# Peptides against a protein of PDB entry 5B16: the designs that were tried, part 7

Target 1, 136 residues: chain A of PDB entry 5B16
Amino acid sequence: TPSRINHNERLEFLGDAVVEFLTSVHLYYLFPSLEEGGLATYRTAIVQNQHLAMLAKKLELDRFMLYAHGPDLCRESDLRHAMANCFEALIGAVYLEGSLEEAKQLFGRLLFNDPDLREVWLNYPLHPLQLQEPNT
Target 2, 136 residues: chain A of PDB entry 5B16 as posed
Amino acid sequence: TPSRINHNERLEFLGDAVVEFLTSVHLYYLFPSLEEGGLATYRTAIVQNQHLAMLAKKLELDRFMLYAHGPDLCRESDLRHAMANCFQALIGAVYLEGSLEEAKQLFGRLLFNDPDLREVWLNYPLHPLQLQEPNT

## One batch from the design tools (peptide; made by RFdiffusion4, then SolubleMPNN)

Design b1_p9_4_s1 (from b1_p9_4, 3 letters changed)
Fold by OpenDDE base, seed 4:
Structure b1_p9_4_s1 (fold): chain B 136 residues (1-136), chain A 9 residues (1-9)
Amino acid sequence: as target 1 above (136 residues)
Amino acid sequence: SELEKALEE
């Protein structure tokens, strides 16, 4: 329905910001000596549609998308783009309904298959504003 | 992920 589509687009808008924010913050702390250009390069690699689509596959969003919108996603590139957007919407929904922490945990779990790398990524401090207002 | 590759180096 149009209302569901609009809601998904709004969630995607929010999720895009959340994914970029989480990535930026964690890269900033994880690489304290890396210049802005390097940080930006890593961020781009993490949040680009092709990568987000791979993360979406871990959640079987490809199967969901093909079931719901198969006729519109006959091209692989179209499917990847749709999966990336859907992934952003999902992260947005998790943030909206839960918290930034929950979104961070989900995102971190998908980013790394290695538990040790997950731990390193997830243990870096939150943004000061999140520490002040953890429920927002 | 690309980040995994970077962290493993």
Scores: peptide ipSAE 0.023, ipTM 0.607, DockQ to the pose 0.233
Fold by OpenDDE base, seed 2:
Structure b1_p9_4_s1 (fold): chain B 136 residues (1-136), chain A 9 residues (1-9)
Amino acid sequence: as target 1 above (136 residues)
Amino acid sequence: SELEKALEE
């Protein structure tokens, strides 16, 4: 049986891919005239640890992390990294136990505070396989 | 988000 740490790291691995994929797909459709370099720059900004940590704060993961691992998270950079990883693991878990659609919705809801912008993001199509197999 | 900022510009 895998350790809890290994399980979380596996979820993080999966979640990292899901976050990056969803970001890539949406950026591709939102900016049809933007060159690859620009798309990559936007993606980096969205999925970087600092930003993911901010999203994690919206889920109050900071409170959880500090409670469980406070002594090991005294440095701001350590906390940021841990929160980003935890966020990825959460997205991975949502994808694994739910669907890509559910992961997309959770991620999109956290990305934007403005409901209008949120709606624009969420209404863009994902990969065709998501339509064919909505629960995968 | 960074994207939100970009869309608002």
Scores: peptide ipSAE 0.023, ipTM 0.609, DockQ to the pose 0.238
Fold by OpenDDE base, seed 5:
Structure b1_p9_4_s1 (fold): chain B 136 residues (1-136), chain A 9 residues (1-9)
Amino acid sequence: as target 1 above (136 residues)
Amino acid sequence: SELEKALEE
């Protein structure tokens, strides 16, 4: 079996794809008249390390990381990068052990503090695979 | 979030 570190990196790999996919789909429907360049800009802003680290902070991952890896995370940029990676791994794990729907719900809840905005973000046409296979 | 800002404008 792979080491915990290697396994985490694999989960990060998966989570990165899930986050990007979910973001892309929702942006596509939220902004039906926005050109590709605008969609790409919004996606970049949402999925970049700086933003994902902020989402990770809502889950108090910084507190956990400083306890476990404090000496290696002295730089703010290092902590931010690590938090973003950990967040991706978490999303990957939720998708792997749960479903795309569960990953979507978790991600959406973290993206918006306002319940009305959450509702707008989450209530758009589902991907066909979710309709056919809700546990995908 | 960055998206919240965009949606509010």
Scores: peptide ipSAE 0.021, ipTM 0.649, DockQ to the pose 0.237
Fold by OpenDDE base, seed 3:
Structure b1_p9_4_s1 (fold): chain B 136 residues (1-136), chain A 9 residues (1-9)
Amino acid sequence: as target 1 above (136 residues)
Amino acid sequence: SELEKALEE
């Protein structure tokens, strides 16, 4: 049986890919005229540690991290990195135990506080199920 | 963010 640490690292590994994938897909469809360089720039901004740490803070993971791992997080940069990793692990867990759609919804909700922008993000691309049931 | 600005246009 893997240790808790190993399990968390594995979830982080998975979550990193999920975040990258979701970001890439949404950017691709949202900006059909934007060249690869522009898409990559947006993606980098979204998935960088500083941004993911901010998303993690919305879930109050900072309190959790300081409580559980405070002695190892004496520097702001260390906390930021740990927060980003924790966020990735969370997304990985949501995908693993739930679905890509659930991960998408959670990620989208955190990306934007503005509900209008959130809906724009989440609707690109339109999922087949959304086409069939637009109110869901 | 720049992304938010882009989405608003």
Scores: peptide ipSAE 0.266, ipTM 0.863, DockQ to the pose 0.233

Design b1_p9_4_s2 (from b1_p9_4, 4 letters changed)
Fold by OpenDDE base, seed 5:
Structure b1_p9_4_s2 (fold): chain B 136 residues (1-136), chain A 9 residues (1-9)
Amino acid sequence: as target 1 above (136 residues)
Amino acid sequence: SALLEALEA
């Protein structure tokens, strides 16, 4: 008998990896003088549930969650966790049915409201010199 | 679609 599979949880699993990967790559290129510990700390700050929930709020997932799951989300921490998970699942879905590039674009648009900062974040890893010497 | 499945979480 096949096991019951929760597809949304699988998407969350995938999305978690995508978010972490994208964050890691962009931080690596954006901060070439930052040591591993600093990179890791920065990554944690970006991908932690509290921050992802803030990004999810930009998509109005809080309203969605309260509508769909209100009785189960009495605590702020529960809502935050649910929104973060849903956000990861959405990123996973975008990656799965679209591409890594599309996931990157969506994630980047939400990370920064400032267009200039967003542009730096999105394009810094794609600098021509970096593309020419990726493994040097 | 995967997007709809994601919102089921």
Scores: peptide ipSAE 0.277, ipTM 0.883, DockQ to the pose 0.024
Fold by OpenDDE base, seed 3:
Structure b1_p9_4_s2 (fold): chain B 136 residues (1-136), chain A 9 residues (1-9)
Amino acid sequence: as target 1 above (136 residues)
Amino acid sequence: SALLEALEA
């Protein structure tokens, strides 16, 4: 049977790239002396399904998933995978209808609860708009 | 609309 195009899966595809890109860029600038293997290890840890699912939980997507798709998510691993995919789709949606900056801000806010760590992360790299309005 | 689509999985 012909596969139905799922918009959420397309958004997931886009969001996966955005998350990967943002993570890569920030790690690259934050750790200028770290070799590729180390950068890749950090990136994998940040973008793996288990971690993205935890970020999704901060948005209470688990409650949503169980409500909307509960019968299909009886296994923890299934829920985790769905949560990660949903998170990617949301980031993709934010990028698509908002901007990369908005996606960056949302992702960074979820990555770090500590304000100092968050600011360090979000300031690498420094975007041209941030240079224009450094105190905004 | 994209946000809703993201949740339609």
Scores: peptide ipSAE 0.140, ipTM 0.827, DockQ to the pose 0.024
Fold by OpenDDE base, seed 2:
Structure b1_p9_4_s2 (fold): chain B 136 residues (1-136), chain A 9 residues (1-9)
Amino acid sequence: as target 1 above (136 residues)
Amino acid sequence: SALLEALEA
């Protein structure tokens, strides 16, 4: 029999790229004088499993994981890794069925609880619609 | 559909 295709892992693969891309673009514009090494360090910090797991917790993926896979997640590190992967898969799904803009919005909303900080992040780069309606 | 698949992780 043919091997089962793990679509969630494929989505994770896609989502990982989307998260990294969005992070890279935003850091690039936010820190125009920061050298590549610094940009890379910031990116790593933002997209590392520990941080993505924290973002996943905001979506209550921890509760989901424990409900669906509790017996397999006895260690905190295992749960963290699973949550991060699931988060990437979700971002991948949003990009795939929605748009890059929707993925950006979701990611930005989770990155910052403070509306002002969120707005600064999301405005780099500014979307054409944001330029058309700057007061919205 | 993709969202549901993502949750199969």
Scores: peptide ipSAE 0.270, ipTM 0.878, DockQ to the pose 0.025
Fold by OpenDDE base, seed 1:
Structure b1_p9_4_s2 (fold): chain B 136 residues (1-136), chain A 9 residues (1-9)
Amino acid sequence: as target 1 above (136 residues)
Amino acid sequence: SALLEALEA
């Protein structure tokens, strides 16, 4: 049975905040001499719908969306928007039922295919919970 | 549960 899009708006809301927070923190530490305008520009590029949709494709959400909502997604732009929102909802869900660290790890794994680049990204910064629970 | 809810997009 086809379902209506936006049933997960609360999780999307939460996930949007998590994605933006993680992006902001990592950019802040990776580029210590970059002015606010530059940081904001990078953040926008990372969290924009087009990019999040690409990350969603790595999770095969495109196939899912076509299966579950195909008739409602007759335009590519609609699919991209829906995928980005679904991705945010998933990150929100991971944060909610898991942890911020787990959300960070998932997001980082998707951002970079190169393990070296991924490691650099994920090392900025050491989260306070990692200090408290090193075995987590 | 939340993961399943997220897929209700």
Scores: peptide ipSAE 0.265, ipTM 0.876, DockQ to the pose 0.025

Design b1_p9_4_s3 (from b1_p9_4, 4 letters changed)
Fold by OpenDDE base, seed 2:
Structure b1_p9_4_s3 (fold): chain B 136 residues (1-136), chain A 9 residues (1-9)
Amino acid sequence: as target 1 above (136 residues)
Amino acid sequence: SELQRALDS
């Protein structure tokens, strides 16, 4: 329905910001000597549609998307874009109904297959507001 | 990911 589509787009909007924020914060701490340009490059690589679609595939969103919208996703690029958007909406929903911490955990778990690397990513401090308001 | 590659290096 139009209402459902609009709601999903709103979640996507929120999720996009959450993904960008979490990525930025972690990169900032992981690479303390990296200049802004380098940080921006890393962020772009992490949050671009190609990568987010790959993360979405880990959640089998492709199966969902093909089932629901198969006729409209005949091109790989269309599917990639849709999956990335759906992934953002999911992160947005997790943040909205859960917390920033939960969104961070989900995102981090998907970013790395290696548990040790996950821990490195997740152990870096987040924004002070997140520490003070863990459920925000 | 790019980050994972960086961490592995």
Scores: peptide ipSAE 0.025, ipTM 0.608, DockQ to the pose 0.239; fails the geometry check
Fold by OpenDDE base, seed 1:
Order: structure tokens, then sequence, then C-alpha cells
Structure b1_p9_4_s3 (fold): chain B 136 residues (1-136), chain A 9 residues (1-9)
């Protein structure tokens, strides 16, 4: 039986891809005229450790991390990195045990505090075969 | 945050 640490690292691996994918797809369709460089810039801003750590804080993962690994997280940079990894693992777990849709919903709800922006992000057409009438 | 700023504009 794999250890909890192994599971977390595997989930982090998966979650990293899920976060990257969701971000890329949403940006691609939200900004149809934006060049690749701009898309990449926005993606980087969304998925960088600094930002993911902030999202993790909204879920109060910092309390968990400090409780479980306090002595190893004395530096803010260490805590931030650990928080980002933990967030990725969480998204990975949601995707694995739930669905991509559930991961998308959780991620989107955390990305935007503004309800209007949140709705646009979550409900924007993300595939050419999707019916757009309900969302536009 | 950059994305949100762009969407707000």
Amino acid sequence: as target 1 above (136 residues)
Amino acid sequence: SELQRALDS
C-alpha cells in the first residue's frame, strides 16, 4: 500500500496538469483574439505558486500545513510552495474521485470573488460543439 | 489577478 506521501505527490502531479489544462482551455475561449504570448502570460499568472497558495489559503489549507509541518515551514516561501503543491493535490483528488467538471467548478469559484466574472469563466463556451445560446 | 483586471477592463 502506497504511503500518504506517495499519494499526495501523485495527486499533485495529476492536479498540476488539471489546473494547467483548465486554465489554458478557459483562456483560449475567453480571449479568442489574444495572441499566444498573452495567453501564456495570463496562464502563468494564474498557475504560479504565489497565486495557487492564495487560493489554498481560501480553503484554509495553511492551518493544515502549519499543524502537520510547522517546523519545516518557517519561511514564507517554503509555506507558499507547500501550499501550492497541496492545492494541486486537492484539485487532482477532486478530478480523480469526482470529475473534471467538479474540479472546474471548485477552481473557478476560487479564482474569482466577483460573481459576474465567476459566471463568465465557468459558463463560457469551451468547445466548438457546445451550444452557446444558454450562455450568451 | 492579471486576468481579473483584464476582465474588469
Scores: peptide ipSAE 0.024, ipTM 0.627, DockQ to the pose 0.240
Fold by OpenDDE base, seed 5:
Structure b1_p9_4_s3 (fold): chain B 136 residues (1-136), chain A 9 residues (1-9)
Amino acid sequence: as target 1 above (136 residues)
Amino acid sequence: SELQRALDS
């Protein structure tokens, strides 16, 4: 359905921004002495399609994608891109229907399997926008 | 992965 596809693309657009923002904020506080180039390198590694696809696998989106769209995803690269896009759309939907905090929590839980690392990531100082408008 | 290595150090 064209309308469903367009809606998913809109959610992907929003989710892409949310993922990039959350990543940037956390990296900024996590590495206070790291230069911009290093921050950008880490951000790229976190938000690139290959990594987001790995996160999507944790949600078993690959099984869903292969079931629904298998014939169109014969190449691994196509599947990675599709899963990454779907992951972004999911984050976008969580932000839209819930809050930035909920998106942050979901993203953080998927980024790290180690609870200690997850705690470090999530407990760094919040951006002023998160403090002032936690529901946005 | 690179981030996790940095956090572990």
Scores: peptide ipSAE 0.025, ipTM 0.646, DockQ to the pose 0.268
Fold by OpenDDE base, seed 3:
Structure b1_p9_4_s3 (fold): chain B 136 residues (1-136), chain A 9 residues (1-9)
Amino acid sequence: as target 1 above (136 residues)
Amino acid sequence: SELQRALDS
């Protein structure tokens, strides 16, 4: 329905910001000596549509998208963009209904298949204020 | 991703 479309777009808007924020924060602390340009490059690589689409594929969103929106997804690039948007909407929903911590956990689990790398990403020491309020 | 490659190095 038109209403559902609007809601999804709103969630996508929110999710885009959440993904960007989480990525920025983690990169900032993981690479304390990396210049802004390098941080920005890494962030772009992580949050670009093709990467988010790969994360979405781990959740089998491709199957959903083809089922629900097949006629509009004639090209691989169209599917990629749609999957990335859907992924953002999902993260937005998790943040909205749950918390930033829950969004962080979901995002981190999808970013890395290797449990050691995942652990480093999710639990690298952050600013004391962040540690004091993990559920914000 | 670029990050994963960096962490794997």
Scores: peptide ipSAE 0.026, ipTM 0.607, DockQ to the pose 0.239

Design b1_p9_4_s4 (from b1_p9_4, 5 letters changed)
Fold by OpenDDE base, seed 2:
Structure b1_p9_4_s4 (fold): chain B 136 residues (1-136), chain A 9 residues (1-9)
Amino acid sequence: as target 1 above (136 residues)
Amino acid sequence: SRLLAALES
């Protein structure tokens, strides 16, 4: 329905900001010696449609999108763009219905398949609860 | 770093 489409676009709008914010914060703390230009470059790489679409594939959003919107997604670029938007909407929904921490956790889990790198990413900066309970 | 390299891949 038009209302659902509009709602999804609103979630996408929110999710775009959340993804960019989380990316910015983590890059800033993880790489204190990296200049602004470098930070911006890596942020762009992380949040670009092609990358977000790859993250979306990990959630099998490609299957979902093809099932729901196949006729509208005849080109790979169209699918990629749609998947990226859908991913942003998902992050927006997680933030909205849950918390920034939950969005952070989901995003971090998808960014890295290597659990060691994942943990490094997610720990910058440490959440107050993580500081209180570092071994849990 | 290893982390940055992973982000580039």
Scores: peptide ipSAE 0.227, ipTM 0.870, DockQ to the pose 0.788
Fold by OpenDDE base, seed 3:
Structure b1_p9_4_s4 (fold): chain B 136 residues (1-136), chain A 9 residues (1-9)
Amino acid sequence: as target 1 above (136 residues)
Amino acid sequence: SRLLAALES
């Protein structure tokens, strides 16, 4: 359905911003001595299609994409791009229907398989103003 | 560094 496709693209748009934001905030606080260039480099690495596609594989989105869109995904790069987009749409949906906190939790859980690293990423102290923001 | 390495992979 055209409406479903449009909705998914809108969710992707939102999810892209959420992923970018969460990544930026966590990098900023976790690495206070890292210059802007370094922060930007690591952010790019985290949010690039190849990495997001890897996270998408953890949710078995590759199986879904091949089933639903196989004919359009004949190349590895096409699948990677589509999976990244689908992942963004998922994050967007979680934020939209749930909260920023829920999006943060999902994203953080997927970023790290190691529980210790996950704990550091998710629970590092953030700016006090963020703690005061309701429903986030 | 361990965290960064994990993020880069």
Scores: peptide ipSAE 0.243, ipTM 0.877, DockQ to the pose 0.663
Fold by OpenDDE base, seed 5:
Structure b1_p9_4_s4 (fold): chain B 136 residues (1-136), chain A 9 residues (1-9)
Amino acid sequence: as target 1 above (136 residues)
Amino acid sequence: SRLLAALES
Protein backbone atom coordinates (compact mmCIF):
# COMPACT_ATOMS: atom_id res chain seq x y z
CA THR B 1 0.00 0.00 0.00
CA PRO B 2 1.49 3.33 -1.02
CA SER B 3 2.05 6.00 1.57
CA ARG B 4 -0.17 9.04 1.78
CA ILE B 5 2.61 11.09 0.26
CA ASN B 6 2.86 8.78 -2.72
CA HIS B 7 -0.89 8.85 -3.12
CA ASN B 8 -0.94 12.63 -3.13
CA GLU B 9 1.81 12.72 -5.72
CA ARG B 10 -0.17 10.36 -7.92
CA LEU B 11 -3.26 12.52 -7.55
CA GLU B 12 -1.18 15.57 -8.39
CA PHE B 13 0.04 13.84 -11.53
CA LEU B 14 -3.53 13.16 -12.59
CA GLY B 15 -4.80 16.58 -11.58
CA ASP B 16 -2.08 18.33 -13.55
CA ALA B 17 -3.34 16.63 -16.69
CA VAL B 18 -6.97 17.41 -15.90
CA VAL B 19 -6.27 21.10 -15.31
CA GLU B 20 -4.21 21.27 -18.48
CA PHE B 21 -6.91 19.53 -20.49
CA LEU B 22 -9.82 21.59 -19.22
CA THR B 23 -7.91 24.81 -19.75
CA SER B 24 -6.89 23.85 -23.27
CA VAL B 25 -10.38 22.80 -24.32
CA HIS B 26 -12.06 25.93 -23.03
CA LEU B 27 -9.49 28.29 -24.54
CA TYR B 28 -9.67 26.51 -27.87
CA TYR B 29 -13.44 26.88 -28.16
CA LEU B 30 -13.82 30.28 -26.54
CA PHE B 31 -11.21 32.02 -28.68
CA PRO B 32 -11.33 30.60 -32.22
CA SER B 33 -9.43 33.56 -33.66
CA LEU B 34 -6.53 33.28 -31.25
CA GLU B 35 -3.34 31.84 -32.71
CA GLU B 36 -1.55 28.94 -31.06
CA GLY B 37 0.95 31.24 -29.43
CA GLY B 38 -1.81 33.21 -27.79
CA LEU B 39 -3.59 30.07 -26.65
CA ALA B 40 -0.37 28.74 -25.18
CA THR B 41 0.33 32.00 -23.40
CA TYR B 42 -3.09 32.07 -21.78
CA ARG B 43 -2.86 28.41 -20.84
CA THR B 44 0.50 28.95 -19.20
CA ALA B 45 -0.86 31.88 -17.25
CA ILE B 46 -3.83 29.86 -16.02
CA VAL B 47 -1.99 26.69 -15.02
CA GLN B 48 1.26 28.09 -13.66
CA ASN B 49 2.00 27.61 -9.98
CA GLN B 50 1.48 31.28 -9.18
CA HIS B 51 -2.08 31.21 -10.44
CA LEU B 52 -3.00 27.78 -9.10
CA ALA B 53 -1.77 28.88 -5.71
CA MET B 54 -4.16 31.82 -5.89
CA LEU B 55 -6.99 29.41 -6.62
CA ALA B 56 -5.84 27.24 -3.74
CA LYS B 57 -5.96 30.25 -1.46
CA LYS B 58 -9.65 30.66 -2.28
CA LEU B 59 -10.09 27.24 -0.72
CA GLU B 60 -8.03 28.34 2.28
CA LEU B 61 -5.45 25.65 1.65
CA ASP B 62 -2.74 28.06 2.76
CA ARG B 63 -3.97 28.02 6.33
CA PHE B 64 -3.95 24.24 6.37
CA MET B 65 -0.51 24.06 4.79
CA LEU B 66 1.04 26.47 7.24
CA TYR B 67 -0.43 24.56 10.15
CA ALA B 68 0.73 21.16 8.95
CA HIS B 69 3.99 22.04 7.21
CA GLY B 70 4.94 25.50 8.39
CA PRO B 71 8.63 24.84 9.04
CA ASP B 72 9.14 23.66 5.46
CA LEU B 73 7.19 26.50 3.90
CA CYS B 74 8.90 29.57 5.28
CA ARG B 75 9.67 30.83 1.77
CA GLU B 76 6.82 32.29 -0.23
CA SER B 77 7.94 30.40 -3.32
CA ASP B 78 7.89 27.11 -1.43
CA LEU B 79 4.41 27.76 -0.13
CA ARG B 80 3.20 28.73 -3.60
CA HIS B 81 4.62 25.55 -5.10
CA ALA B 82 3.13 23.38 -2.38
CA MET B 83 -0.27 25.03 -2.68
CA ALA B 84 -0.28 24.58 -6.45
CA ASN B 85 0.57 20.90 -6.05
CA CYS B 86 -2.11 20.47 -3.43
CA PHE B 87 -4.64 22.12 -5.71
CA GLU B 88 -3.73 19.75 -8.53
CA ALA B 89 -4.07 16.79 -6.19
CA LEU B 90 -7.50 18.03 -5.17
CA ILE B 91 -8.64 18.35 -8.78
CA GLY B 92 -7.24 14.90 -9.44
CA ALA B 93 -9.20 13.50 -6.53
CA VAL B 94 -12.41 15.18 -7.67
CA TYR B 95 -11.97 13.72 -11.12
CA LEU B 96 -11.07 10.28 -9.78
CA GLU B 97 -13.85 9.99 -7.21
CA GLY B 98 -16.39 12.08 -9.09
CA SER B 99 -16.21 13.02 -12.74
CA LEU B 100 -14.58 15.31 -15.25
CA GLU B 101 -17.71 17.43 -15.10
CA GLU B 102 -17.34 17.90 -11.38
CA ALA B 103 -13.69 18.84 -11.82
CA LYS B 104 -14.69 21.31 -14.52
CA GLN B 105 -17.32 22.87 -12.30
CA LEU B 106 -14.96 23.29 -9.38
CA PHE B 107 -12.17 24.68 -11.53
CA GLY B 108 -14.46 27.09 -13.36
CA ARG B 109 -16.03 28.31 -10.16
CA LEU B 110 -12.62 29.25 -8.82
CA LEU B 111 -11.34 30.81 -12.05
CA PHE B 112 -13.88 33.62 -12.05
CA ASN B 113 -15.44 35.58 -9.25
CA ASP B 114 -17.82 37.26 -11.69
CA PRO B 115 -20.89 35.03 -12.09
CA ASP B 116 -21.47 36.13 -15.68
CA LEU B 117 -17.96 35.27 -16.79
CA ARG B 118 -18.13 32.01 -14.88
CA GLU B 119 -21.32 31.12 -16.68
CA VAL B 120 -19.76 31.80 -20.08
CA TRP B 121 -16.65 29.78 -19.25
CA LEU B 122 -18.56 26.79 -17.91
CA ASN B 123 -21.34 26.69 -20.47
CA TYR B 124 -19.64 27.73 -23.68
CA PRO B 125 -20.35 25.09 -26.33
CA LEU B 126 -17.83 22.30 -26.45
CA HIS B 127 -19.86 20.32 -28.97
CA PRO B 128 -21.37 21.29 -32.33
CA LEU B 129 -24.88 20.54 -31.08
CA GLN B 130 -24.68 23.14 -28.34
CA LEU B 131 -25.82 26.70 -28.90
CA GLN B 132 -23.06 29.26 -28.97
CA GLU B 133 -23.12 31.86 -26.25
CA PRO B 134 -23.04 35.43 -27.53
CA ASN B 135 -20.89 36.80 -24.74
CA THR B 136 -17.31 35.62 -24.83
CA SER A 1 -14.38 40.32 -24.69
CA ARG A 2 -14.82 40.60 -20.96
CA LEU A 3 -13.74 37.00 -20.60
CA LEU A 4 -10.48 37.61 -22.41
CA ALA A 5 -9.85 40.72 -20.38
CA ALA A 6 -10.44 38.80 -17.16
CA LEU A 7 -7.95 36.13 -18.21
CA GLU A 8 -5.42 38.84 -18.96
CA SER A 9 -5.70 40.17 -15.42
Scores: peptide ipSAE 0.221, ipTM 0.865, DockQ to the pose 0.934
Fold by OpenDDE base, seed 4:
Formats: structure tokens, C-alpha cells, sequence
Structure b1_p9_4_s4 (fold): chain B 136 residues (1-136), chain A 9 residues (1-9)
């Protein structure tokens, strides 16, 4: 079995792809008139380390990271990078042990503080076979 | 849109 470090790196690898995928799919369907350049720009903004680190802070991962790895995270940039990686690993773990839907739900809940926007993001039909929620 | 604006925040 892989070491703890290797396991986290593998989870991060997986989580990076999941975050990228979820972001891409939702942007694609939610904004059908947005050109590729716009889609790519927003995707970049969503998945960049700075943003993922902010999402991680909502889970109070910063407190955890400082507690566990404080001596290695003296620089703010180092903390952001570590936080983003940790967030990706978390998403990867949720996907691996749970499902894509669970990863989607967690990610979506963190993306938006506004409940209305959150619900639009999370519940927008992404497949032709998905049923539309009434009164949404 | 409101969604895009929120994502840029």
C-alpha cells in the first residue's frame, strides 16, 4: 500500500480532475451562450489554487493545516498551495469513497454562499434524462 | 449574470 504522502498525492490527482470536470460541466450547461473563451476563463478562476484555498477555509482546513503542518507553512503562499492541494485531496476522497454526486454536492455548497445561486448550480439539469424540478 | 458575478467575487 502507498504511504500517507503518496495516498494524498494520488487523491489530489483524482480530486483535481473531479473539480475540473464538475466545473466544466456546470459552466457548459448553465451558460449555453457563453463562448469557449469565457467558459475557460471562469473555469480557471474557479479551480485556481487561490480560490480552492478559500473554499478550503470554509471547511476550516486552515486551522487543521496550521495545527498539523504549521512549521512548514510560514508563508501565505505556501499555505494557500497546501490548502488547495488538501481541498483537492478531500474532493478526490469524497468521489472515491462516495460518489460523483456527493463530490458535486460538497463542491457546490462551498462555491456559493447565496442559497438561491447554490440551488441553481446544484440542481440545474446536466443530462437529457434528468428530470427538471418543479418551480425551480 | 448573478452566478458569474458571484464566481468572480
Amino acid sequence: as target 1 above (136 residues)
Amino acid sequence: SRLLAALES
Scores: peptide ipSAE 0.229, ipTM 0.874, DockQ to the pose 0.782

Design b1_p9_5_s1 (from b1_p9_5 with E6K E7K)
Fold by OpenDDE base, seed 4:
Structure b1_p9_5_s1 (fold): chain B 136 residues (1-136), chain A 9 residues (1-9)
Amino acid sequence: as target 1 above (136 residues)
Amino acid sequence: LLEELKKKL
């Protein structure tokens, strides 16, 4: 039986892939004329630890992390890294127990405060094969 | 860079 730490790391592993995938797919369709280098640059900006930590803060995961792991997070860089990992684990859990659609909705809601930009991001058509995706 | 993305959307 894996430890609680191992379980969280497994969810983080899954969540990292989900965040990467959703980001890649949306960028690909939203910017059909943008070269690979440009797509990769925007993806990096979205999925880097600094940004994911900011998204985590919107969910008040900073308060959670300080309460649960305060002694281990005395440095801002440590807190940022831990928050990014926790955010990935959360997205992984949402995907695992819910669906890719639910993960997409949560991620999109956090990415953009502007409702117009959010709507463009969330409602852009995805590939038809998504209809055949497993729920988990 | 993220602000650039937002302007591009």
Scores: peptide ipSAE 0.601, ipTM 0.949, DockQ to the pose 0.828
Fold by OpenDDE base, seed 1:
Structure b1_p9_5_s1 (fold): chain B 136 residues (1-136), chain A 9 residues (1-9)
Amino acid sequence: as target 1 above (136 residues)
Amino acid sequence: LLEELKKKL
């Protein structure tokens, strides 16, 4: 019943939290001796709009974005913002329709092109309760 | 920062 726009904004809201959560958890475990300030710095670098837009480009979301909303995206900053939001909505949708694990896998695959780095990021031990998805 | 992160992994 809600409009497509409202639905996307809700998914974006959820996806923002998922991206933030996954990033935080992985950094926490990967760097056990790193202080909070350092963890927060890396998190900011990973989840900032410019980086998320770059990840969105790997999925070629820019092609769809320009097709559907081209007239509203005349500036690079507008496109970057829209791409970041779209990426968050996508992660939110993957979490909602799939699982947290699927969102984790997709996000990790996009974060690192190097398979060795990807493996370290994705396979570092996490607490089992942190991987628990709500029953849908 | 991302490059620094990659070096630490």
Scores: peptide ipSAE 0.588, ipTM 0.948, DockQ to the pose 0.892
Fold by OpenDDE base, seed 3:
Structure b1_p9_5_s1 (fold): chain B 136 residues (1-136), chain A 9 residues (1-9)
Amino acid sequence: as target 1 above (136 residues)
Amino acid sequence: LLEELKKKL
């Protein structure tokens, strides 16, 4: 039987891919004239640990992490890394137990506080085939 | 960089 740590690491592994994928897809469609280097730069900015940790704070995962693992997370860099991993695990779990659409919605809601920017990010026209395909 | 992204949206 795998340990809980192993399960968390597996979810993190999956979540990392989902976050990367969702970010890539949205950037690709939102900026059709942006070169690969520019797309990659924005993707890095979105998925880097510091940013994911910021998103995790919006879910108050910092309080959760400090409550559960405080003694091991006394440094800001350690907490940031752990929070980013926890966020990835959460997205992985949402995808695994729910759907890609649910992961997309959660991620998008956290990415932008501005509702207008959120609307553009989440509801930008996708390829017609994507509109017809279930996001499971 | 994220702020730059937001301006482009």
Scores: peptide ipSAE 0.599, ipTM 0.947, DockQ to the pose 0.886
Fold by OpenDDE base, seed 2:
Structure b1_p9_5_s1 (fold): chain B 136 residues (1-136), chain A 9 residues (1-9)
Amino acid sequence: as target 1 above (136 residues)
Amino acid sequence: LLEELKKKL
């Protein structure tokens, strides 16, 4: 049986893909005239560790991380990476145990503090297949 | 870039 650490790393692996995918889909639909380079630039800004760590902080994952791993996270950069990874693992878990829709909703709620911007982001259509329950 | 994105939404 894999260790808890291995499970977290696997969830992180999945979550990384989910975050990147959701970001890509929303950007693609929101900006139909934006070239690939521009889309990629916005995606990078959204999914970079520094930003994901800020999203993680909204969930107070920093407090959790410091409680569990404080001595190893004394540097800001180390904490940022750990928080970003933890956030990805969380999204991965939400996708795995719930659905892509649930992951989308959680991610969108955290991306924007402004509810109007949030609704614009979340209300763009997804492919019908993306609304299906993931294979179990 | 994020602020720019927000302005575009």
Scores: peptide ipSAE 0.607, ipTM 0.948, DockQ to the pose 0.883

